Peptides against a protein of PDB entry 5LHZ. Designs and how they scored, part 36

Target 1, 78 residues: chain A of PDB entry 5LHZ
Amino acid sequence: QLLKSVFVKNVGWATQLTSGAVWVQFNDGSQLVVQAGVSSISYTSPNGQTTRYGENEKLPDYIKQKLQCLSSILLMFS

## One batch from the design tools (peptide; made by RFdiffusion4, then SolubleMPNN)

Design b2_p9_8_s3 (from b2_p9_8, 3 letters changed)
Fold by OpenDDE base, seed 1:
Structure b2_p9_8_s3 (fold): chain B 78 residues (1-78), chain A 9 residues (1-9)
Amino acid sequence: as target 1 above (78 residues)
Amino acid sequence: LIKEIRELL
């Protein structure tokens, strides 16, 4: 279930889930789900392919870039 | 990086 959604200019929409996760729907059609206390992140590409990455895995640069904007997104949920 | 993000949440 959804708790709150916020529009993030030049990024997309970010939604806080009842699970505690943050779900970001990017303008490019990709999606990212992150959650405190969970050792993995979930990335969905624009074509719908979903991949989970663990905390010690090397991430593709495009995912790293998306994670870089999460700090700003989290401020919107403070 | 994931660990860092989890700390922010």
Scores: peptide ipSAE 0.141, ipTM 0.730, DockQ to the pose 0.780
Fold by OpenDDE base, seed 4:
Structure b2_p9_8_s3 (fold): chain B 78 residues (1-78), chain A 9 residues (1-9)
Amino acid sequence: as target 1 above (78 residues)
Amino acid sequence: LIKEIRELL
């Protein structure tokens, strides 16, 4: 269930879920789901493939780049 | 990195 969605210029849309997770839909068609208290993140590629990454797994650079947007995104929900 | 993300949320 969705709580609030915000438009993020040059990024896409970010949505706070009732679960507490933040769902980011990027302009390139990829998606990220992150949540406090959860030791993993979920990435969906533009082709629809979803991969879950744990705390100690090495993340692809393109995912790290998207995660760098989160600090700014989270300010919109504060 | 994920730890850092969790701290922001």
Scores: peptide ipSAE 0.139, ipTM 0.731, DockQ to the pose 0.697
Fold by OpenDDE base, seed 5:
Structure b2_p9_8_s3 (fold): chain B 78 residues (1-78), chain A 9 residues (1-9)
Amino acid sequence: as target 1 above (78 residues)
Amino acid sequence: LIKEIRELL
């Protein structure tokens, strides 16, 4: 279930889930799901492929860039 | 990086 969604200018939409996760839907069609206490992140590419990345895995630059947006996005939920 | 993100949540 969804708790609340916020529009993020030039990024997309961010939604807080009842699970505690944050779901970001980017304008390019990709998606990112992150949650405190979980050692992995879920990324869905624009073509619909979903991949989970663990703590010690090397992340593609495009995912790193999206993760950098999270700090600003999360402030909108505080 | 994931650790940093978890710290923000």
Scores: peptide ipSAE 0.138, ipTM 0.729, DockQ to the pose 0.712
Fold by OpenDDE base, seed 3:
Structure b2_p9_8_s3 (fold): chain B 78 residues (1-78), chain A 9 residues (1-9)
Amino acid sequence: as target 1 above (78 residues)
Amino acid sequence: LIKEIRELL
């Protein structure tokens, strides 16, 4: 379930979920789900493939780049 | 980075 959605210029849409997670739908069609207290992230590529990454895994650069914009996104939910 | 993300949330 969705709590709140915000439009993020040049990024996409970010939504707070009732689970406590933040769901980002990027303009390129990819998606990212992150949640405090969870040691993994969920990434969905534009082709619909979903991969879960643990905290000790090496992340692809394209995912790292998307994570870098989360700080500013989270401020919008403050 | 995931650790850092958890701190931000």
Scores: peptide ipSAE 0.143, ipTM 0.735, DockQ to the pose 0.708

Design b2_p9_8_s4 (from b2_p9_8, 3 letters changed)
Fold by OpenDDE base, seed 5:
Structure b2_p9_8_s4 (fold): chain B 78 residues (1-78), chain A 9 residues (1-9)
Amino acid sequence: as target 1 above (78 residues)
Amino acid sequence: MISEIRSLL
């Protein structure tokens, strides 16, 4: 279930889930799910392909960029 | 990097 959603200008929408995860829907159609206590992140590309990345795994640059963006997004839920 | 983000949740 959804707890709270915030609109992020030039980025997309970020939603806190009751599970504790944060779900970001980017304007480019991609999605990112991150949760405290979970050592992996879930990325869904615009074409719908979902990939799970673990800690210390080499990430594509476009995902790194979105993770950097996510750090600032999380401030909106504090 | 992922751990740093998780710390904010």
Scores: peptide ipSAE 0.157, ipTM 0.768, DockQ to the pose 0.739
Fold by OpenDDE base, seed 2:
Formats: sequence, C-alpha cells, structure tokens
Structure b2_p9_8_s4 (fold): chain B 78 residues (1-78), chain A 9 residues (1-9)
Amino acid sequence: as target 1 above (78 residues)
Amino acid sequence: MISEIRSLL
C-alpha cells in the first residue's frame, strides 16, 4: 500500500509504503526498496530482474550510486 | 552503506 509519493527531479519517484519501506522508481526503469529493521535491500533492474543484497555484501557501483541518491532523498525528508 | 540507509528511515 502506498502512503506518500514524492517526485524527485532527475531521479524519479520515491514512495513511502505503509509497511515502512521506501520504494524508489528510477528514470532508467530500475527500482530500489529499502526498509528499516531489514538487513537487506531489493534492487530490480530495468529488465525486471530482482536481486536482494545483504548489508555485508559487495555491491555493484551502479547500486552504490543509487543508494547515495536514496540517502540524499531521505535526508531531505528526515 | 545499507545500514546507513536503514538508519535514515
């Protein structure tokens, strides 16, 4: 369930879910889902492939970049 | 990095 969606210039849309998770839909068609209290993140590539990453796992650079973007978004709304 | 994101939620 969607709680609130915010348009993010040059990024896409960020949505707070009723579950407490934050769902980012990037302009490139990829998606990222993060949630407090959960030790993993979910990334969906533009082709629809979904991968979960743990907090101690090595991340691809493109994932790191998207996480940095998410960090900035969350700081704006904190 | 992931833990830092979670701490912001």
Scores: peptide ipSAE 0.164, ipTM 0.775, DockQ to the pose 0.793
Fold by OpenDDE base, seed 1:
Structure b2_p9_8_s4 (fold): chain B 78 residues (1-78), chain A 9 residues (1-9)
Amino acid sequence: as target 1 above (78 residues)
Amino acid sequence: MISEIRSLL
């Protein structure tokens, strides 16, 4: 269930879920789900492939960039 | 990096 959605210019939409997760739908068609207390993140590519990354894994640069963007978004929820 | 994001939630 959705709690709150915010439009982020040049990025997409960020939504807080009742689960405590934050779901970002990027303009490029990719998606990212992050949740406190969960040791992994979920990334969905524009082609619909979903990959989970653990906290000790090396992340692709494009994932790192999106996570950095997410940091800025999360500050808006504070 | 993931832990850094989680700390913001």
Scores: peptide ipSAE 0.160, ipTM 0.772, DockQ to the pose 0.775
Fold by OpenDDE base, seed 4:
Structure b2_p9_8_s4 (fold): chain B 78 residues (1-78), chain A 9 residues (1-9)
Amino acid sequence: as target 1 above (78 residues)
Amino acid sequence: MISEIRSLL
C-alpha cells in the first residue's frame, strides 16, 4: 500500500510504502526498492528483470548512481 | 552502500 508519492524532476517518482520501504520509479523504466532494517535492495531493470542485492554485494555502477540519486532525494525530506 | 541508504530511512 502507498503512503505518499513525490514527483522528482528528471528522475521519476518516489513513493513511501506502508511497509516503510521507498519505491523509486525512474524515467528510464527501472525501479528501486529500499527499506530500513532490510539488508538487501531490489532493482528492476527496464526489461522487467528483478534482482536483489545484499548488503555487502558489489553493485553495478548504474545502480550505485541511482542509489546516490535516492540519497539526495531522501536528504531533502530529512 | 546499502547501509548509507538505510541510515536515511
Scores: peptide ipSAE 0.163, ipTM 0.775, DockQ to the pose 0.800

## One batch from the design tools (peptide; made by RFdiffusion4, then SolubleMPNN)

Design b2_p10_3_s1 (from b2_p10_3, 6 letters changed)
Fold by OpenDDE base, seed 4:
Structure b2_p10_3_s1 (fold): chain B 78 residues (1-78), chain A 10 residues (1-10)
Amino acid sequence: as target 1 above (78 residues)
Amino acid sequence: DRELIEQVRS
């Protein structure tokens, strides 16, 4: 369930879920779901493929880039 | 990048 959605200029939309996770819908059609205290993250590519990355798994650079902008967004929801 | 991951996941 959704709690709050915020528009992020030149990025997309970020939504706080009742679970505590943050769901980011990027302008390029990709999506990220992350949650503080949870070791795994979920990435959905524009073609709809979803990949779950564990704590010790290497993240692709394009995902790292998205996480960089997400850090400031997460602080806003904290 | 462990620091990047920790910023999000911690």
Scores: peptide ipSAE 0.118, ipTM 0.726, DockQ to the pose 0.582
Fold by OpenDDE base, seed 2:
Structure b2_p10_3_s1 (fold): chain B 78 residues (1-78), chain A 10 residues (1-10)
Amino acid sequence: as target 1 above (78 residues)
Amino acid sequence: DRELIEQVRS
């Protein structure tokens, strides 16, 4: 379930879930689900393909770029 | 970028 959604300029919408995870819906149609303290992240490409990355997996640069703004978003919900 | 991952996942 959803708790709160915030609009992030030039990024998209970030929603805090009841689980504690943050779900970001980017303007390009991609999505990212991340939760502090949880080693895995979920990325959904604009075409709907979802990939889950574990703690030790290498992240593509385009995902790293999205994570950079997400760090600030996570602080907003802390 | 390990530092980036850590700041998000920790």
Scores: peptide ipSAE 0.117, ipTM 0.728, DockQ to the pose 0.556
Fold by OpenDDE base, seed 5:
Structure b2_p10_3_s1 (fold): chain B 78 residues (1-78), chain A 10 residues (1-10)
Amino acid sequence: as target 1 above (78 residues)
Amino acid sequence: DRELIEQVRS
């Protein structure tokens, strides 16, 4: 279930889920799902492929860049 | 980037 959605200019939409996770839908069609206290993140590419990354896995640079944006977004839900 | 990941995951 969804709690709150916010529009982020030049990024996309961020939604806080009842699970505690934050779901970001980027303008490029990609998506990220992250949650504090959970060591894995979920990335969905524009073509619909979803990849789950564990805490020790190397992240592609483009995902790291999106996570940098997400850190600012998370503050909006604090 | 461990620092970035920790910021999000903790």
Scores: peptide ipSAE 0.115, ipTM 0.725, DockQ to the pose 0.614
Fold by OpenDDE base, seed 1:
Structure b2_p10_3_s1 (fold): chain B 78 residues (1-78), chain A 10 residues (1-10)
Amino acid sequence: as target 1 above (78 residues)
Amino acid sequence: DRELIEQVRS
């Protein structure tokens, strides 16, 4: 279930889920799901391929960049 | 990147 969605200029849409996770739908068609206190993240590429990354797993640079944007968004929600 | 992860996951 969705709690709140916010439009983020030049990024996309960020939605808080009832689970506590944040779902970001980026303008490039990719998606990211993260949750505080959860070690893994879920990334969906524009072509629909989903990959789950663990806490200690190396992240591609493009995902790191998206996480940087997300951290700012999360601060806004808190 | 632990730092980035902690910013989001902690």
Scores: peptide ipSAE 0.117, ipTM 0.725, DockQ to the pose 0.637

Design b2_p10_3_s2 (from b2_p10_3, 6 letters changed)
Fold by OpenDDE base, seed 5:
Formats: sequence, C-alpha cells, structure tokens
Structure b2_p10_3_s2 (fold): chain B 78 residues (1-78), chain A 10 residues (1-10)
Amino acid sequence: as target 1 above (78 residues)
Amino acid sequence: DRELIQQVRS
C-alpha cells in the first residue's frame, strides 16, 4: 500500500510504502525501491528488467547516481 | 559511494 507520493523536479515521483520502503519512479523510466535497515535495493531498468543488489555487490555508476538523489528524497519523508 | 549506500541500507 501507498502512504505518500511527492513530485521531485527533474527526478520523478517518490512514494513511501506501508512496508517502510521508498519507491522512486524516475523520468527516464527506471525505478528504485529502497528501505532503511534493508541491505538490498531493487532497480528496474526502463526496459522493465528488475535487478536486486545485495549489500556486498558492486553497483553500476548510474545506479549510484540515482541513489545520490535518493538521499534528499528520503529526507522529505522524515 | 559506500557512505551513501550505508545511509540508505542502515
């Protein structure tokens, strides 16, 4: 279930889920699902492929860049 | 960035 959705200029939409996770839908069609306290993240590419990354896995640079935006987004739900 | 990822994951 969804709790709150916010529009983020030049990024996309961010939604807080009842699970505690944050779901970001980027303008490029990609998606991220992250949650504090959960060591894995879920990335969905624009073509619809979803990849789950564990805490010890190397992240592609483009995902790291999206995570940088996410830090500011997460603050919006505090 | 390890610190950023850690902030999200912890």
Scores: peptide ipSAE 0.101, ipTM 0.707, DockQ to the pose 0.571
Fold by OpenDDE base, seed 1:
Formats: sequence, structure tokens, C-alpha cells
Structure b2_p10_3_s2 (fold): chain B 78 residues (1-78), chain A 10 residues (1-10)
Amino acid sequence: as target 1 above (78 residues)
Amino acid sequence: DRELIQQVRS
């Protein structure tokens, strides 16, 4: 269930879920789901492939780059 | 940024 969606310029859409997770839909068609207090993240590539990464699993650089804007997005919801 | 990622996850 969705709580709030915000448009993020040059990024895409960010939606806060009732679960506490944040769902980001990027302009390139990829998606990221993260939640504070949850050790894993979910990334969906533009082709629809979804990968879940654990807490200690190394992330690809392109995912790390997308996470860099997430802090600013989270502040928007706080 | 590993620290940022950890902040999100923690």
C-alpha cells in the first residue's frame, strides 16, 4: 500500500510504502526498494529482472550510485 | 558510499 509519492527531478518517482519501505522508480526504468532497518535491498533492472542484495553483499556500482540520491529522498519524507 | 548504504539498511 502506498502512502505518499513525490516527483524527484532528474531521478524519477519516490513512493513511501505503508511497510516503511521507499520505492524509487527511476527514469531509466529501473526500480529500487529499500527500508531502514531492513538489511536487504531490491533492485529491478529496466528489463524487469529483480535481484535482492543482502546486508553484506557487495553492490554493483550502478546501484551504489542510485543509492546516493536516496538519502536526500528520505529526508523529503521525514 | 558504503556508509550511506549502511545508514539506509541499519
Scores: peptide ipSAE 0.104, ipTM 0.709, DockQ to the pose 0.465
Fold by OpenDDE base, seed 2:
Structure b2_p10_3_s2 (fold): chain B 78 residues (1-78), chain A 10 residues (1-10)
Amino acid sequence: as target 1 above (78 residues)
Amino acid sequence: DRELIQQVRS
């Protein structure tokens, strides 16, 4: 379930879930689900393909770029 | 930024 959604300029929408995870819906149609303290992240490409990355998996650069704003977003929901 | 990613994951 959803708790709170915030608009992030030039990024998209970030929603805090009841689980504590943050769901970011980017303007390009991609999505990212992350949660502090959880070592895995979920990325959904604009075509709908979802990939879950574990703690030790190498992240593609395009995902790393999207994570750049997440620290600030997560802080907003802390 | 590896530290940033690590921050999210840890």
Scores: peptide ipSAE 0.108, ipTM 0.712, DockQ to the pose 0.428
Fold by OpenDDE base, seed 4:
Structure b2_p10_3_s2 (fold): chain B 78 residues (1-78), chain A 10 residues (1-10)
Amino acid sequence: as target 1 above (78 residues)
Amino acid sequence: DRELIQQVRS
């Protein structure tokens, strides 16, 4: 379930879920779901493929770049 | 950036 969504210029939309997770829908069609205190993250590519990354798994650079945006976004929901 | 990842995950 959704709590609130915020428009992020040149990024996309960020939505806080009732679970506490943040769901980011990027302009390129990709998606990220992250949650503080949860070691895993979910990435969905523009083609719809979803990958779950655990705490110790190496993240692709393009995902790391997207996480750079999330740092400031997450503060808005804190 | 592990520190950035940890900020998100912690």
Scores: peptide ipSAE 0.103, ipTM 0.710, DockQ to the pose 0.558

Design b2_p10_3_s3 (from b2_p10_3, 4 letters changed)
Fold by OpenDDE base, seed 5:
Structure b2_p10_3_s3 (fold): chain B 78 residues (1-78), chain A 10 residues (1-10)
Amino acid sequence: as target 1 above (78 residues)
Amino acid sequence: DKELIDQVRS
C-alpha cells in the first residue's frame, strides 16, 4: 500500500510504502525500490525488466547514480 | 560505492 507520494524536480516521483520501502519512478522510465535496513534493492529498467540485487552483488554505475539521488529523497520521508 | 549504498540501506 501507498502512504505518501512526492514530486521530485528533475527526478520523478517518490512514494513511501506502508512496508517502509520507498518506490521511485524516474523520468527516464526506470524504477527503484529500496528500504532502510534491507540489503536488497529492486531496479526496473525502462523496458520493464526488473532485477533484484543482493547486498554483495555489484551494482551497475547507472543504478549507483540513482541511489545517490535517492539518499536525498529518503530524508524527505524521515 | 559501498559507503554510498549503505547510506541508503541504513
Scores: peptide ipSAE 0.167, ipTM 0.760, DockQ to the pose 0.581
Fold by OpenDDE base, seed 3:
Structure b2_p10_3_s3 (fold): chain B 78 residues (1-78), chain A 10 residues (1-10)
Amino acid sequence: as target 1 above (78 residues)
Amino acid sequence: DKELIDQVRS
């Protein structure tokens, strides 16, 4: 279930879920799901392929770039 | 940026 959605200019939409996770839908068609206190993250590529990364798993650079704007987004939901 | 990622996950 969705709690709150905010439009982020030049990024996309960020939605806080009732689970506590934040779901970001980027303009390029990719998606990212993260949650404070949960070490794993979920990334969906524009072609619809979803990959879950654990706490000790190396993240691709393109995912790290997406995470750079996430700190600001999470602050909006804190 | 591991520190940035850790901030998100923590």
Scores: peptide ipSAE 0.171, ipTM 0.763, DockQ to the pose 0.547
Fold by OpenDDE base, seed 1:
Structure b2_p10_3_s3 (fold): chain B 78 residues (1-78), chain A 10 residues (1-10)
Amino acid sequence: as target 1 above (78 residues)
Amino acid sequence: DKELIDQVRS
């Protein structure tokens, strides 16, 4: 379930889920689901392919770039 | 950015 959605300029929409996770829908059509305290992240590419990355897996650079805005987003929901 | 990733995963 959704708790709160906020528009993030030049990024997309960020939604806090009842699970505590944050779901980011980027303007490029990709999606990212992250949660503080959870070591895995979920990335969905624009073509709809979803990949879950574990705590010890190396993240692609393009995902790392998308993570750059998360600090600000997480602060919004704190 | 490792610091940010660690923040998420902390």
Scores: peptide ipSAE 0.168, ipTM 0.762, DockQ to the pose 0.437
Fold by OpenDDE base, seed 4:
Structure b2_p10_3_s3 (fold): chain B 78 residues (1-78), chain A 10 residues (1-10)
Amino acid sequence: as target 1 above (78 residues)
Amino acid sequence: DKELIDQVRS
């Protein structure tokens, strides 16, 4: 279930889910699902491939870049 | 940025 969606300029849309997770739909067609307190993250590439990263897995640089805006987004939904 | 990632993961 979706709670609230906000438009993030030059990023895309961020949606708070009832689970507490935040779902970011980026302008490039990729997607990221993260949740504070949950050690795993889900990334979906523009071609639809989804990868789940655990707490000890190395994240690709392009995913790290996308995480840069999440701190402020998560604060918006708190 | 590990610090930023840790804010999400923990």
Scores: peptide ipSAE 0.176, ipTM 0.766, DockQ to the pose 0.437

Design b2_p10_3_s4 (from b2_p10_3, 6 letters changed)
Fold by OpenDDE base, seed 5:
Order: sequence, then C-alpha cells, then structure tokens
Structure b2_p10_3_s4 (fold): chain B 78 residues (1-78), chain A 10 residues (1-10)
Amino acid sequence: as target 1 above (78 residues)
Amino acid sequence: DRELIQEVRS
C-alpha cells in the first residue's frame, strides 16, 4: 500500500510504502526500491528487468548516481 | 557514495 507520493523536479516521483520502503520512479523509466535497515535494494531498468542487489554486491555507477538523490528524497518523508 | 548508500541500506 501507498502512504505518500511526492514529485521531485528533474528526478521523478517518490512514494513511501506502508512497508517503510521508498519507491522512486525516475524520469528515464527506471525504478528503485530502498528501505532504511534493509541491506538490499531493488532496481528496475527501463526495459522492465528487476535486479536485487545485496549489501556486499558492487553497484553499477548509474545506480550509485540515482542513490545520491535519495538522501534529499528521504528528507521529504520525515 | 558508500556512506550515503550505507545510510539508506543500514
């Protein structure tokens, strides 16, 4: 279930889920699902392929760049 | 950034 959605300029939409996770839908069609306290993240590419990354896995640079936006996004739900 | 990623993931 969804709790709150916010529009983030030049990024996309971010939605807080009842699970505590944050779902970001980027303008390029990709998606991220992240949650504080959960060591894995879910990335969905524009073609619809979803990949789960564990805490010890190397992240592609393009995913790291998207995560850099999350700190600001998460503050919007505080 | 590792620190930022850890903040989100931990």
Scores: peptide ipSAE 0.112, ipTM 0.705, DockQ to the pose 0.465
Fold by OpenDDE base, seed 4:
Structure b2_p10_3_s4 (fold): chain B 78 residues (1-78), chain A 10 residues (1-10)
Amino acid sequence: as target 1 above (78 residues)
Amino acid sequence: DRELIQEVRS
């Protein structure tokens, strides 16, 4: 369930879920679901393929790049 | 940025 969504310029939309997770829908069609205190993240590529990455798994650079804007996004919901 | 990733996932 959704709590609120915010528009992020040059990024896309970020939505806070009732679970506490943040769902980011990027302009390129990809998606990320992350949550503080949860060691895994979910990435959905533009083609719709979803991958769950655990705490110890190496993240692709393109995902790391997308995570760079999350710090500021999270502040919008705190 | 491993530190940022850890902050989000910690």
Scores: peptide ipSAE 0.111, ipTM 0.707, DockQ to the pose 0.378
Fold by OpenDDE base, seed 1:
Structure b2_p10_3_s4 (fold): chain B 78 residues (1-78), chain A 10 residues (1-10)
Amino acid sequence: as target 1 above (78 residues)
Amino acid sequence: DRELIQEVRS
């Protein structure tokens, strides 16, 4: 269930879910679902393949790059 | 940013 969606310039759309998670739909067609206090993240590539990464699992650099804008997005919802 | 990632994931 969705609470609020915001357009993020040069990033895409970010939606706060009722679960507390943030769902980011990037301009390149990829998606991220992250939540503070939850140790795993979900990444969906543009081709639709979804991968879940655990707390101690190393993230690909391209995912790390996408997470860099997350702090700003989270501030928008706070 | 590792710290940001860890804050989100922790």
Scores: peptide ipSAE 0.112, ipTM 0.706, DockQ to the pose 0.349
Fold by OpenDDE base, seed 2:
Structure b2_p10_3_s4 (fold): chain B 78 residues (1-78), chain A 10 residues (1-10)
Amino acid sequence: as target 1 above (78 residues)
Amino acid sequence: DRELIQEVRS
C-alpha cells in the first residue's frame, strides 16, 4: 500500500510504501523499488522488463544514475 | 556514487 507520494521535478514520482520501500516512477517509464537496509533493488525498464539486483551484483550505469538522483528522496523517506 | 549505492543496497 501507498503512504505518501512526492513529485520530483525532472525525475518523476516517488512513493513510500507501507513496507518502507520507495517506489520511483520515472518520466522515461522506468521504475525503481528500493529500501534502506534491504540489499536488493528492483528495476523495471520502460518495456516492462523487471530485473532484481542483489547486493553483490554489478549495476548498469543507467541504474546507478537513477539511484544518484534518489539520494535526497530516500533520505526524506527514511 | 558507490557509497550511495552501497547505502541503499546494504
Scores: peptide ipSAE 0.116, ipTM 0.709, DockQ to the pose 0.331

Design b2_p10_4_s1 (from b2_p10_4, 6 letters changed)
Fold by OpenDDE base, seed 1:
Structure b2_p10_4_s1 (fold): chain B 78 residues (1-78), chain A 10 residues (1-10)
Amino acid sequence: as target 1 above (78 residues)
Amino acid sequence: SRLQRFINAK
């Protein structure tokens, strides 16, 4: 279930889920789901392929950049 | 926040 969705200019939509996860739908069609306390993150590419990355797994730079976008979003609402 | 710290650790 969704708690709250916010539009982020030049990024997309960020949604808080009742699970505690944050779901970002980027303008390029990709998606990212991150939840504190869950060791893995979920990334869905624009073509619909979903990959889960563990906490000890090296992330591609483009995903790191999107995580930084998420950090900026959280900072905006702090 | 907890989530921010979690993201930073990734």
Scores: peptide ipSAE 0.377, ipTM 0.844, DockQ to the pose 0.278
Fold by OpenDDE base, seed 2:
Structure b2_p10_4_s1 (fold): chain B 78 residues (1-78), chain A 10 residues (1-10)
Amino acid sequence: as target 1 above (78 residues)
Amino acid sequence: SRLQRFINAK
């Protein structure tokens, strides 16, 4: 369930879920779900394909960039 | 935050 959503200029929407996860819906149609304490992250491409990346898996650069974007968003709330 | 540290570790 959704707790709070914030609009991020030139990025999209970031939503805090009751689970503690953060769900980012990017303007390009991709999505990212990340939660502290959960080793894996979930990325959904614009075409709807979802990939779950484990703790030790190498991330594509484009996903790393989106994670850093999320990092910047979190800094705004610190 | 915990989540920030988690992301940084990825």
Scores: peptide ipSAE 0.380, ipTM 0.844, DockQ to the pose 0.261
Fold by OpenDDE base, seed 4:
Structure b2_p10_4_s1 (fold): chain B 78 residues (1-78), chain A 10 residues (1-10)
Amino acid sequence: as target 1 above (78 residues)
Amino acid sequence: SRLQRFINAK
């Protein structure tokens, strides 16, 4: 369930979920779901493939970049 | 925030 969504210029949309997770829909068609206290993150590629990454798994660089983007978004609204 | 700290740790 959605709590609120914010438009992020040149990035896409970031939505806070009632669960406490943040859901980012990037302009490239990819999606990222992250929640504090949950060791894994969910990434959906533009082709619709969803991958769950555990806390001990190495993240691809492009996902690290998206996480950094999310970090910047959160700082903006903190 | 809690979430920010979590993301920073990734």
Scores: peptide ipSAE 0.373, ipTM 0.843, DockQ to the pose 0.239
Fold by OpenDDE base, seed 5:
Structure b2_p10_4_s1 (fold): chain B 78 residues (1-78), chain A 10 residues (1-10)
Amino acid sequence: as target 1 above (78 residues)
Amino acid sequence: SRLQRFINAK
């Protein structure tokens, strides 16, 4: 279930889920799901491929950049 | 927040 969705200019939409996760739908068609306490993150590329990255896996730079963007987005839920 | 700390750790 969804709690709150916010529009982020030049980024996309960010949604808080009742599970505690945050779901970001980026303008480039990619998606990112993160949740505190869950060691893995979920990234869906624009072509629809979903990849789960564990805590010990090296993240591609473009995903790291999206996570940095997510840090800024979290302020919008305050 | 817990989530922000979690993201920072990634």
Scores: peptide ipSAE 0.371, ipTM 0.843, DockQ to the pose 0.256

Design b2_p10_4_s2 (from b2_p10_4, 4 letters changed)
Fold by OpenDDE base, seed 5:
Structure b2_p10_4_s2 (fold): chain B 78 residues (1-78), chain A 10 residues (1-10)
Amino acid sequence: as target 1 above (78 residues)
Amino acid sequence: SKLQKFINAK
């Protein structure tokens, strides 16, 4: 279930879920789901492919960049 | 927050 969704200029939409996860739908069609206490992140590419990355895996640069973006987005929920 | 700390650790 959804708690709150906010529009982020030049990024997309960020939604806090009742589970505590944050779901970002980027303008490029990709999606990112992260949650404290969960060792993995979920990334969905614009073509619809979903990949889970563990905490010990090397992330592609484009995902790292989106995580950095998400970090700043979280300030909107604080 | 815990979530922010989590993201920073990624």
Scores: peptide ipSAE 0.237, ipTM 0.789, DockQ to the pose 0.244
Fold by OpenDDE base, seed 3:
Structure b2_p10_4_s2 (fold): chain B 78 residues (1-78), chain A 10 residues (1-10)
Amino acid sequence: as target 1 above (78 residues)
Amino acid sequence: SKLQKFINAK
């Protein structure tokens, strides 16, 4: 279930879920789901492939860039 | 926030 969705110019939509997760739908068609207290993140590529990455895994640079973008969004929320 | 710290730790 959705709690709140905000439009982020030149990025996409960021949504807080009732689960406590934050779901970002990027303009390039990719998606990212993160949640405090959960060791993994979920990334969906534009082609629809979803991959979960654990805390000890090396992340591709394009995902790190998305996380940095998300970090900026979260800073605005907090 | 806890979530911000979590993201920064990734």
Scores: peptide ipSAE 0.239, ipTM 0.789, DockQ to the pose 0.244
Fold by OpenDDE base, seed 2:
Structure b2_p10_4_s2 (fold): chain B 78 residues (1-78), chain A 10 residues (1-10)
Amino acid sequence: as target 1 above (78 residues)
Amino acid sequence: SKLQKFINAK
């Protein structure tokens, strides 16, 4: 369930879920779901492929870039 | 926040 959605210019939409997770829908069609207390993140590519990455797992650069955007977004929520 | 700390580690 959704709590709050905010539009982020040149990025997409960020939504807080009732679970405590943050769901980002990027303009390129990709998606990222992250939550404190969960050791993994979920990334969905524009083609619909979903991959989970652990906290100690090396991330592709394109995902790191999206996480940087998320860092900025999180400042808006808390 | 905890979440911020988590993603900063990635």
Scores: peptide ipSAE 0.250, ipTM 0.798, DockQ to the pose 0.318
Fold by OpenDDE base, seed 4:
Structure b2_p10_4_s2 (fold): chain B 78 residues (1-78), chain A 10 residues (1-10)
Amino acid sequence: as target 1 above (78 residues)
Amino acid sequence: SKLQKFINAK
């Protein structure tokens, strides 16, 4: 379930889930789900393909960039 | 936070 959603200009929407996860829906149609205590992240590409990346896996640069956006978003939630 | 630490580690 959703707790709170915020609009992020030039990024998309960021939502806190009751599970503790943060779900970002980017303007390009991609999605990112990250949760503290979970050693993996979930990325969904615009075409709907979902990939989970483990804690020690190397991330594509485009995902790293999206995580940077998420860092900024989290500062607003804290 | 734990979440921020996780993100920073990636």
Scores: peptide ipSAE 0.244, ipTM 0.794, DockQ to the pose 0.312

